# Peptides against a protein of PDB entry 5A53, part 9

Target 1, 230 residues: chain A of PDB entry 5A53
Amino acid sequence: LVENVKQALFIPGQSCNKNLHDIMVDLSALKKPDMKRFNRKNDIHPFEDMSPLEFFSEKNDCSLMVLMTSSKKRKNNMTFIRTFGYKIYDMIELMVADNFKLLSDFKKLTFTVGLKPMFTFQGAAFDTHPVYKQIKSLFLDFFRGESTDLQDVAGLQHVISMTIQGDFQDGEPLPNVLFRVYKLKSYKSDQGGKRLPRIELVEIGPRLDFKIGRIHTPSPDMVTEAHKKP

## One batch from the design tools (peptide)

Design b1_p10_2_s3 (made by RFdiffusion4, then SolubleMPNN; from b1_p10_2, 6 letters changed)
Fold by OpenDDE base, seed 3:
Structure b1_p10_2_s3 (fold): chain B 230 residues (1-230), chain A 10 residues (1-10)
Amino acid sequence: as target 1 above (230 residues)
Amino acid sequence: SHMTFELFLR
């Protein structure tokens, strides 16, 4: 079963500002060609009423959505939403810290659109803690491209790195997740007549530090349905 | 810190 590539819809909320718009543009560029963006602001409050998001999911045939909002309490907030059968599966608020960097802040490197990213996760909590498990699952699902059987290593151009910022104990505030994007750059090194390929990771952006906000977890029934192989 | 890149190429 070739699972169809999940489409993402980026939605500017009513409180979306220039910074959030720029972040949206840069992050959505990584999801091309499987991405749509709304040009108009929409007054959506997903933790109060999910119905507008379910409507947009169905109307646009998008199982992934990102809502861009900003307030004093939740500055630079990116709400990531997944749907199953056009119903809300899960949601998570990820607030971008002010130290963000855009693609324009890095050296322009050309990349091929539509190539699958490699992922790296730093922090044991990505495999043990429910919230970080959800984040890991979300980003893997979000940037999962076409299932090609042939892992052409030649098609690997970029790495998404996600790091939990420090250790934490039970009951402590959840550390930020550091989102970084790197391009694999291959150099022909002529050392002593043997062409050893030199591979370097070059940061290409965007650079985002995510503070974790509110979470909606799927019902046990929806989890069971989503894991049912057709 | 050795970043073990586990490339889960599924």
Scores: peptide ipSAE 0.010, ipTM 0.517, DockQ to the pose 0.420
Fold by OpenDDE base, seed 4:
Structure b1_p10_2_s3 (fold): chain B 230 residues (1-230), chain A 10 residues (1-10)
Amino acid sequence: as target 1 above (230 residues)
Amino acid sequence: SHMTFELFLR
């Protein structure tokens, strides 16, 4: 089953500021060409009423949405939303820490649009803890790109790295998730007649540290329906 | 089948 590439919609909320706008522009650049952005602010409160998001999902044919809001309680908040059949599947608030870096803070490197990124996840909780499992699933789904059966290794340009910041126990606050983007550089090493490929990773941005906020999880019935392969 | 590529940074 060739799954169609999921389209993303970036939505400035009423409280969207310049920093969030800049973050939105840079993060959405990684999703090109499968991305739309609204130019106007929208008064959306997804944890109070989800119906406007379902409307936007259907109207724009987007199964991925990111709402940009900021308040004293939830500064630089990116609410990630997934839909299934234009109905809300799950939501998660990821607040960007003040130490963020934009693409302009890094050396400009040529970027080929539309190449599928590789992913690395650091932290056992990405496989065991329900919240981090959702984050892993979300980012894999968000940046998966075109499903090509032929993984041309020559087409691998980017690595998205996600790291859980430190250890935690049950009942403790969930550590931040460190989001990093690297470009792969391949060097031909001619040492002693054996060509050993040398690979270097160069950070290209954006650099985002995500604090975890509110979460909406799907019902067991929605999980079952979403995993039914046609 | 999600291929997870672990990049070992030496």
Scores: peptide ipSAE 0.011, ipTM 0.529, DockQ to the pose 0.104
Fold by OpenDDE base, seed 2:
Structure b1_p10_2_s3 (fold): chain B 230 residues (1-230), chain A 10 residues (1-10)
Amino acid sequence: as target 1 above (230 residues)
Amino acid sequence: SHMTFELFLR
């Protein structure tokens, strides 16, 4: 059963600023062609009323949404939303730190649209801590793309690296998640008759440090339904 | 056979 590629909808909120818009453009470029962007600002407050997002999910046939908002309390906030059956499954606020870099800040590298990224996760909490498990699940789900045959190594152009910024103890603020995107660059090494391909990782952007905000977790019933393979 | 590629970022 090849699961259909999940479509993402990027929504500028009423408080969406230029920085968030630029971040939205760059991040959404990684989701092409399975991405839609709204050009108009929408007054949506998902932690107060989820119904507008459910409406947009259904209307646009998008099971992934990203709401772009900014306030003094939640600066550069990207709310990632997943739906199941056009109902809210989970949500997480990820606030982009001011040290972000756009694609324009890196050497322009051409990339093929629609290629599935590889993922690397650094930090044990991605497998143990519920919030980081949700983040891991979200990003894997967000960028899963089409099921590629493992034989198409040539289709592996991008690595998305997600790192938990440091250790933390129970009761401490959750460390940021460092989001990095690399392109695989293969070089032919002519040394010693055996052409061993040299692979280099080149950062291509965007570079985002995510501060974790509010979270909505799915109901147990929705988890069960979402995991039912047809 | 799941090939796990460990990418070492230096």
Scores: peptide ipSAE 0.010, ipTM 0.505, DockQ to the pose 0.073
Fold by OpenDDE base, seed 5:
Structure b1_p10_2_s3 (fold): chain B 230 residues (1-230), chain A 10 residues (1-10)
Amino acid sequence: as target 1 above (230 residues)
Amino acid sequence: SHMTFELFLR
């Protein structure tokens, strides 16, 4: 069963600012060709009314959405939404810290559009803590791309790294998630007559530190239905 | 920090 590539819709909210727009452009570039961007601002408040997002999911055939909003309480907020059967499955607010870097802040490196990134997750909580498990699941879903049977290692160009910023205990604020994107550079190392391919990771951007905000989790029934392989 | 990953393609 070739799972169809999940399409992403990027939606500027009414409070979308220039920084969020630029972040949206850069992040969505990593999802090409499987992305759409709205050019118009939309007044959407997903934690108050999810119906507009469900409508957009169905109308655009997008099971992934990112709503770009900003307020004093939730500055540079990217609400990531997943749908199942065009109904909201889960949502998470990820607020981009002010130390973000755009693609323009890095040395421009040519990359092939549509190649599946590798993921690395740093922090045990990605496997144990419900919120970080959701983040891990979300980003894996978001950037999964086409299921290629043969992972042609030659096709590996990008690594997305997600790191939990520090340790935390129960009841403490959840640490930020550091989002980094690297390009693999292959160098032929001529060490001792064996051409060992040396791979270096070069950061290409964007660089985003995500502060975790509000979360909507799916019902147990929706979880069961979403995990049923067709 | 440059992370060097050596991918050993077997």
Scores: peptide ipSAE 0.008, ipTM 0.511, DockQ to the pose 0.121

Design b1_p10_2_s4 (made by RFdiffusion4, then SolubleMPNN; from b1_p10_2, 8 letters changed)
Fold by OpenDDE base, seed 2:
Structure b1_p10_2_s4 (fold): chain B 230 residues (1-230), chain A 10 residues (1-10)
Amino acid sequence: as target 1 above (230 residues)
Amino acid sequence: PSVTFQLFLR
């Protein structure tokens, strides 16, 4: 069963600023061609009323949404939403720290649109801690793309790296998640007559440090339904 | 510090 590629909808909230707009543009570029963006601001408060997001999910046939909002309490906030059957499955607020870098801050490298990124996750909590498990699941789901046969190594252009920033104990604030995007560069090394392929990772952006905000977790029933293979 | 990337090819 080839799962249909999940479509993403990027939504500027009423408080969306220039920085968030630029971040939205850059992050959404990694989701092309499976991405839509609204050009107009929408007054949506997903933790108060989810119904507008469910409406947008259905109307746009998008099971992934990203709401861009900014306030004094939640600066540069990207709310990532997943739907199942056009109903909210889960949500997570990821606030972009001020040290972000845009694609324009890096050497422009051509990339093929639609190639599935490889992922790397650094931090044991991605496999053990509920919040980081949700983040891992979300980003894997968000960027999964088409199921390409892994045999097309030639199609592996990008690596998305997600790192938990430091260790933490129970009751401590959750460390930021460092989001990095790299392009694989293969160099023919002519060292000593053996062509050893040298692979280098080159950061291409965007560079985002995510502070974790509010979370909505799926109901057990929705988890069961979402994991039912048709 | 060598960042060991575990590439999960799923």
Scores: peptide ipSAE 0.019, ipTM 0.553, DockQ to the pose 0.323
Fold by OpenDDE base, seed 5:
Structure b1_p10_2_s4 (fold): chain B 230 residues (1-230), chain A 10 residues (1-10)
Amino acid sequence: as target 1 above (230 residues)
Amino acid sequence: PSVTFQLFLR
């Protein structure tokens, strides 16, 4: 069963600023062609009322949404939303730290649009801690491109790296997630007469450090329904 | 901060 590629909708909130807009543009470029962006600000408060997001999900046929908002309490906030049957499945606030880098801060590299990225996750909590498991699931789902026969290593152009920033104990604030994007560059290295394929990772951006905010977890019933293999 | 990671290609 080839699942259809999930479409993403990027929504500037009422408090969206230039920095968030630029981040939105750059992050959404990685989701092309399976991405829509609103050009107008929308007054949406998903943790108060989810109904507008469900409406947008259905109207735009997008099961992925990203709401861009900023306040003193939640600066540079990207709320990632997933829907199932156009109903809210889960939500997570990821606030971008001020040290972010845009695509323009890196060497411009041509890339093929629509190629599936490779993911790397650094930190045991991505497999054990419920919040980081949700983040892992979200990003894998969000950037899941067309099921290209991954057999062609030549088709692998991008690596998305997600790293938990340090260890933490129970009851401590959750460390940031470091989001990095690399392009694979293959070089023919003539080391010692054997042409060994040399692969280099070149950072292409954006560079985002995510502070974790509020979370909405799916109901057990929705989890069961969403994981039912058709 | 830059993060270094190791990829294991099997």
Scores: peptide ipSAE 0.019, ipTM 0.576, DockQ to the pose 0.114
Fold by OpenDDE base, seed 1:
Structure b1_p10_2_s4 (fold): chain B 230 residues (1-230), chain A 10 residues (1-10)
Amino acid sequence: as target 1 above (230 residues)
Amino acid sequence: PSVTFQLFLR
């Protein structure tokens, strides 16, 4: 079953500022062509009322949504939402730290739109801790794109790296997730007549450090339905 | 700390 590519809808909230807008533009560029952006601010509070998001999911045929909001309590907040059957499946708040870098802060490299990124996850908690498992699942789902034959190295242009910032113990605040985007750059090194393909990872942005906020986990029924292979 | 890169080509 070739799952249809999940479409993402980027929604500026009422409190969306210039920085969040710029972050939205840059992050959404990685999701092209499978992305829509609203130009108008929408007053949405997903942890209070999910109905507007379900409405937008259905109306725009988007199973992925990102709500951009900012407050004193939740500065530069990207709420990532997934829907199943246009109903909320899960949500997570990821607040962008002030040290973010935009695509404009990096050397401009041309890239082909629509190429599927490779992911790297650094930190054991991505496989064991429920919150980081959700983050891993979310980002893999968000950027899955079209099923490309991954054997085609030509189709691999980007690496998205997600790193848990340090170790943590039970009861400690959850470390940030460091989001980094690299382009694969192949160099022909003429060393000693053997053209060893040298692949370098060049950071292209955006650079985002995500502080974890509120989470909505799916109902057991929704988990069962979402994992049913048709 | 050895950063184990798990490459997930999903």
Scores: peptide ipSAE 0.020, ipTM 0.576, DockQ to the pose 0.277
Fold by OpenDDE base, seed 3:
Structure b1_p10_2_s4 (fold): chain B 230 residues (1-230), chain A 10 residues (1-10)
Amino acid sequence: as target 1 above (230 residues)
Amino acid sequence: PSVTFQLFLR
């Protein structure tokens, strides 16, 4: 079964500003070519009414959506939405901290569009805690790309690193998730006639620290349906 | 903290 590549739709909310627009542009660049962006602001409140998002999912054939909003309580908020059968599966608010860096803040490196990123997750909670499990699942699903049988290691250009910022106990506020993007840079080092490949990870951006906000979890029935292999 | 690089190259 060749699973079709999931398409992402980036939606500026009514409160979208220049900073959020720039973040949207940079993050969406990592999802090319499987990405659409709206140029117009849309007044969407997904935790109050999900119907507009379901409509956009169906109309644009996008099972991934990102809503860009900002308020005093939820500054630089990226609401990540997944749909199944054009119905809302899950949602999570990830608020970008003010210390963000754009692609323009890093050394410009050429990269091939459409290559699958590798992932690294730092923090045991990504496998044990329900919220961080959802975040892990979301980002793996978001950037999965085309299933190619040929793992040409030469085609691996990007590493997305996600780190839980510190330890936490039950009942404590959930630590931020540090989102980092690296490019694999291979050097031919001629050391003493032996070509030892040197591989370096170079940060390329964007750099985003995500504060976790509101979450919508799927119904047990939707989980069962979404995991049914045809 | 051991950075377990789970390269899920699926």
Scores: peptide ipSAE 0.018, ipTM 0.551, DockQ to the pose 0.372

## One batch from the design tools (peptide)

Design b1_p11_1 (made by RFdiffusion4)
Fold by OpenDDE base, seed 5:
Formats: structure tokens, C-alpha cells, sequence
Structure b1_p11_1 (fold): chain B 230 residues (1-230), chain A 11 residues (1-11)
């Protein structure tokens, strides 16, 4: 079954600023061509009323949404939303720390649009802790694109790395998730008459440290329906 | 769909 590529909608909230706009542009570039962006600010408060997001999901045929907002309590907040049947499935707030880097902060490399990134996850909690499981699931779902049976490793150009920043125990604040993007660079080194292909990872940006905010979890019924393979 | 649940990370 070729699952249709999930489309993403990026929405500036009312409190969206220049930094969030720049982050939105750079992050959404990784989702091309399967991405739409709104140019106007929208007054949406997803943890108060989800109905506007469900409306946008249906009207734009987008099962992925990212709302860009900023406040004193939730600075540089990217709310990631998934829908199922145009109804809210889950939501998570990921606040970008002030140490972020944009694509312009890195050496400009030519990007081939439409190549699927490989993901790497560092931290056991991505497989055990419910919040980090949701983050892992979200980012895989967000960037996977078309399920081609042949992951042609030969076409791999980008690696997205997600790392949990440190260890934590129950009742402690959840560590940040470090988001990094690398390009695979092949070098032909001529060392001693044997051309050994050397592959290097070059960071290309954006560089984002995500602080975890509020989470909306799906109902058990929605989980069951979303996992029903047609 | 029935509404999900909202949670905040432990502080």
C-alpha cells in the first residue's frame, strides 16, 4: 500500500515573530514539496479550542500542522498537531531555545528537494517514555514522505539526528530534544593508490533545541482507529 | 472522536 504522503500546514499564530517565521521557513523547507504555509497570522489557541485546527486540516487536506506562537511562558513555541479524519489526534508543544541556528548560519549547500531524510534517535527514552515516544513518532511521521519499499541508500543525502539532552528520573523536568540536520558528503580520497570512499556528515541546519511543553494525547478509540490498516 | 487528554511535563 503506497500511503499518500502526509501534507503539512505551517500556521503563524497571532504572536508569531521574526525568529519564529525564520525557523518556520527553514524547518518547512525540509518538508518540500509536501508543505503549505500561511502568510497571515491566525488567532489560534489549540489547548483552548481545537476546532480552528480541524477546520484548517480539512480545508487544506493536511494531516500535519505546525502552529508558531510565542509568549513569556512559551517562547518560540512550535505546536505540532496531527489529525486523523481531520480530527485532532495528538498535539505537542516544542519550544525552540534561543541558541537556535538557521540555514543561513551554515555553509550554503545545494539541496535536492524531495529526498527522504534518515533519522537517528539518541536516548533510551525515545523507546520507553510516552512523551519521547510521541516525539519520535511525530517526527518520523512528519518527514517520512512516500513509503517507497526500496529505501535506495544510494539516494540518502540528509540525516536528521534527535538527541535527548541528558538523563532524567521520574518527577524531574523532561530534558530538551536536540534537533540536528546533516548532509552526507562523499569524498574520493586518493590515499596510497586505493580510492577509499569517505563519507562525512556536514551540519547544514537548522539547529534547534526543543523544550517540551504541553501535550494532548489521543483517546484510546482514536489510537485504535488510526492503527487500523485499511 | 472523543477528546484526548491534556498534560504538562513535570516541573
Amino acid sequence: as target 1 above (230 residues)
Amino acid sequence: FPPGTDSEPPS
Scores: peptide ipSAE 0.009, ipTM 0.494, DockQ to the pose 0.891
Fold by OpenDDE base, seed 4:
Structure b1_p11_1 (fold): chain B 230 residues (1-230), chain A 11 residues (1-11)
Amino acid sequence: as target 1 above (230 residues)
Amino acid sequence: FPPGTDSEPPS
């Protein structure tokens, strides 16, 4: 069964800068081959008018989009968009903190293109809080696609770790989400004549701390339609 | 905020 892997479109906004471009290149590399990137800046403001994104979704057959913008209020902003039937399903602004690391900041490791990562989520709010549930759903959808088949552990090369940075109470600002990417490295250890498999996690980047910005949530009707199994 | 609207993250 050819897995209907969702295609992603990365869009530089009008205010896209060099740092965002570099982040876009590195993050999009994890989505290869199921990724397109625009080279031209596009004047898109999705929280003012969503129509240009719906147009791009349809014309590029991409149900995932990432808009790269930067302002004083929303520095290094990655707006993640999902569409259903080429209509906006949900959106979330994730602003990359200045402490980011690129792939070039880590030891270069060979990787196979097209392998799906395993995800780990740290923080109870990923299962209980609506915003963190959306983030969890988004990233799982972004990198796993619509695969109904259990991920073959034998093909696992990457782990994406997402951690909520600390505890929070009602009325407090939402903690950042720490995004980390690891490669699984298998070693054979000889301990007392028994070869035990040893697995190590090596960080490969990018390293991104996401500050949560604005959200757009789907209507109850769209949720019902999107969860209907075809 | 109701679903389908643009909003800041709920606390």
Scores: peptide ipSAE 0.010, ipTM 0.529, DockQ to the pose 0.481
Fold by OpenDDE base, seed 3:
Structure b1_p11_1 (fold): chain B 230 residues (1-230), chain A 11 residues (1-11)
Amino acid sequence: as target 1 above (230 residues)
Amino acid sequence: FPPGTDSEPPS
């Protein structure tokens, strides 16, 4: 079954700054060609009123949205939103730590636009803890592209790595999620006249450490409807 | 927190 590729809309909030704009540009580049960006700031507060996001979802035919905001409490905040039937399914705030790196901070490598990244998840909580399960689901859904049953390993160019930064116990703050992007570089090594294929992972950016903020979880009814295969 | 509500991450 070829699932329709989910389109993403990147929205600058009223408090969007240069750093957030640069992060938005670089992260959205990974979603090309299946992304749109607004150029104007929009005064949206998704945890107060979700209606503007539902409106934008419908008008732009985007089931994925990212709102870029910044405040003293929520610095460099990327609110990731998913919709189902143009209604809010879930939301999560992911705040980018100040140690971020942009694509310009890495060696520029040529890549084919529209290739699906392979994901790697490091940390047991991605499979057991409800928040990290939501993050895993979100990022897989965000970047999965066209569902092709054939993982054409031959077409694999990008790896997205997501790591939970350390262990945590009940009652402790949730560790950050380390977001890293690599390109697979294939080259032939000449070792004593034998050309051996060698693969190297090269970090290409952006490099983002996400602090987890507020979450909106889907209703049980919406979960059931969203998982119904047509 | 119940599904369909806004919440801070569980500790």
Scores: peptide ipSAE 0.009, ipTM 0.517, DockQ to the pose 0.511
Fold by OpenDDE base, seed 1:
Structure b1_p11_1 (fold): chain B 230 residues (1-230), chain A 11 residues (1-11)
Amino acid sequence: as target 1 above (230 residues)
Amino acid sequence: FPPGTDSEPPS
């Protein structure tokens, strides 16, 4: 089955700064080759008017979009958008905390472009809480697409870890989602003449702590339609 | 959050 890999479009908003640009470059590198980036800043306000994003989705044949904006209220904001039939399905604002690390902050490791990452999710809320369920769905969709195939362990290069930062109760602010990227490094350890394959996880970046912002949830009709297409 | 609406997480 030719997996219909979803294409991502990264869009710098009008308020996109150097940090967001660098984050965009590094995060989008994980989506290669299934990624486009705009170089021009676009004045898009997705929670006010979604029409420009629907237009870009259709014109670029991208069902995934990331809008990079920054304001006093929403610093280092990555708005993740999914479309279905080039119409907005859902949106979520994920603001990158100032403690972010770029790929340049880590030891450079060689990687193969186009290998799908394995995901790990830490926190029960990823399965129970609607916002974290959406985040889980989004990131799985973003990096794996409609992957039906069991990831061949032999092809596993990257692990993306997503962790909810602590427990929370109803009515409390939603904890950040800690985004971490690791490379599987195989070492031949010579322990006592037996070469035991040792696999180590090496963080490669980027390191992003996401603060959750505004959310647009899909209509019930769009959910029904999206689940009907295999 | 109600489907099809824009919402903010609790502050």
Scores: peptide ipSAE 0.009, ipTM 0.526, DockQ to the pose 0.553

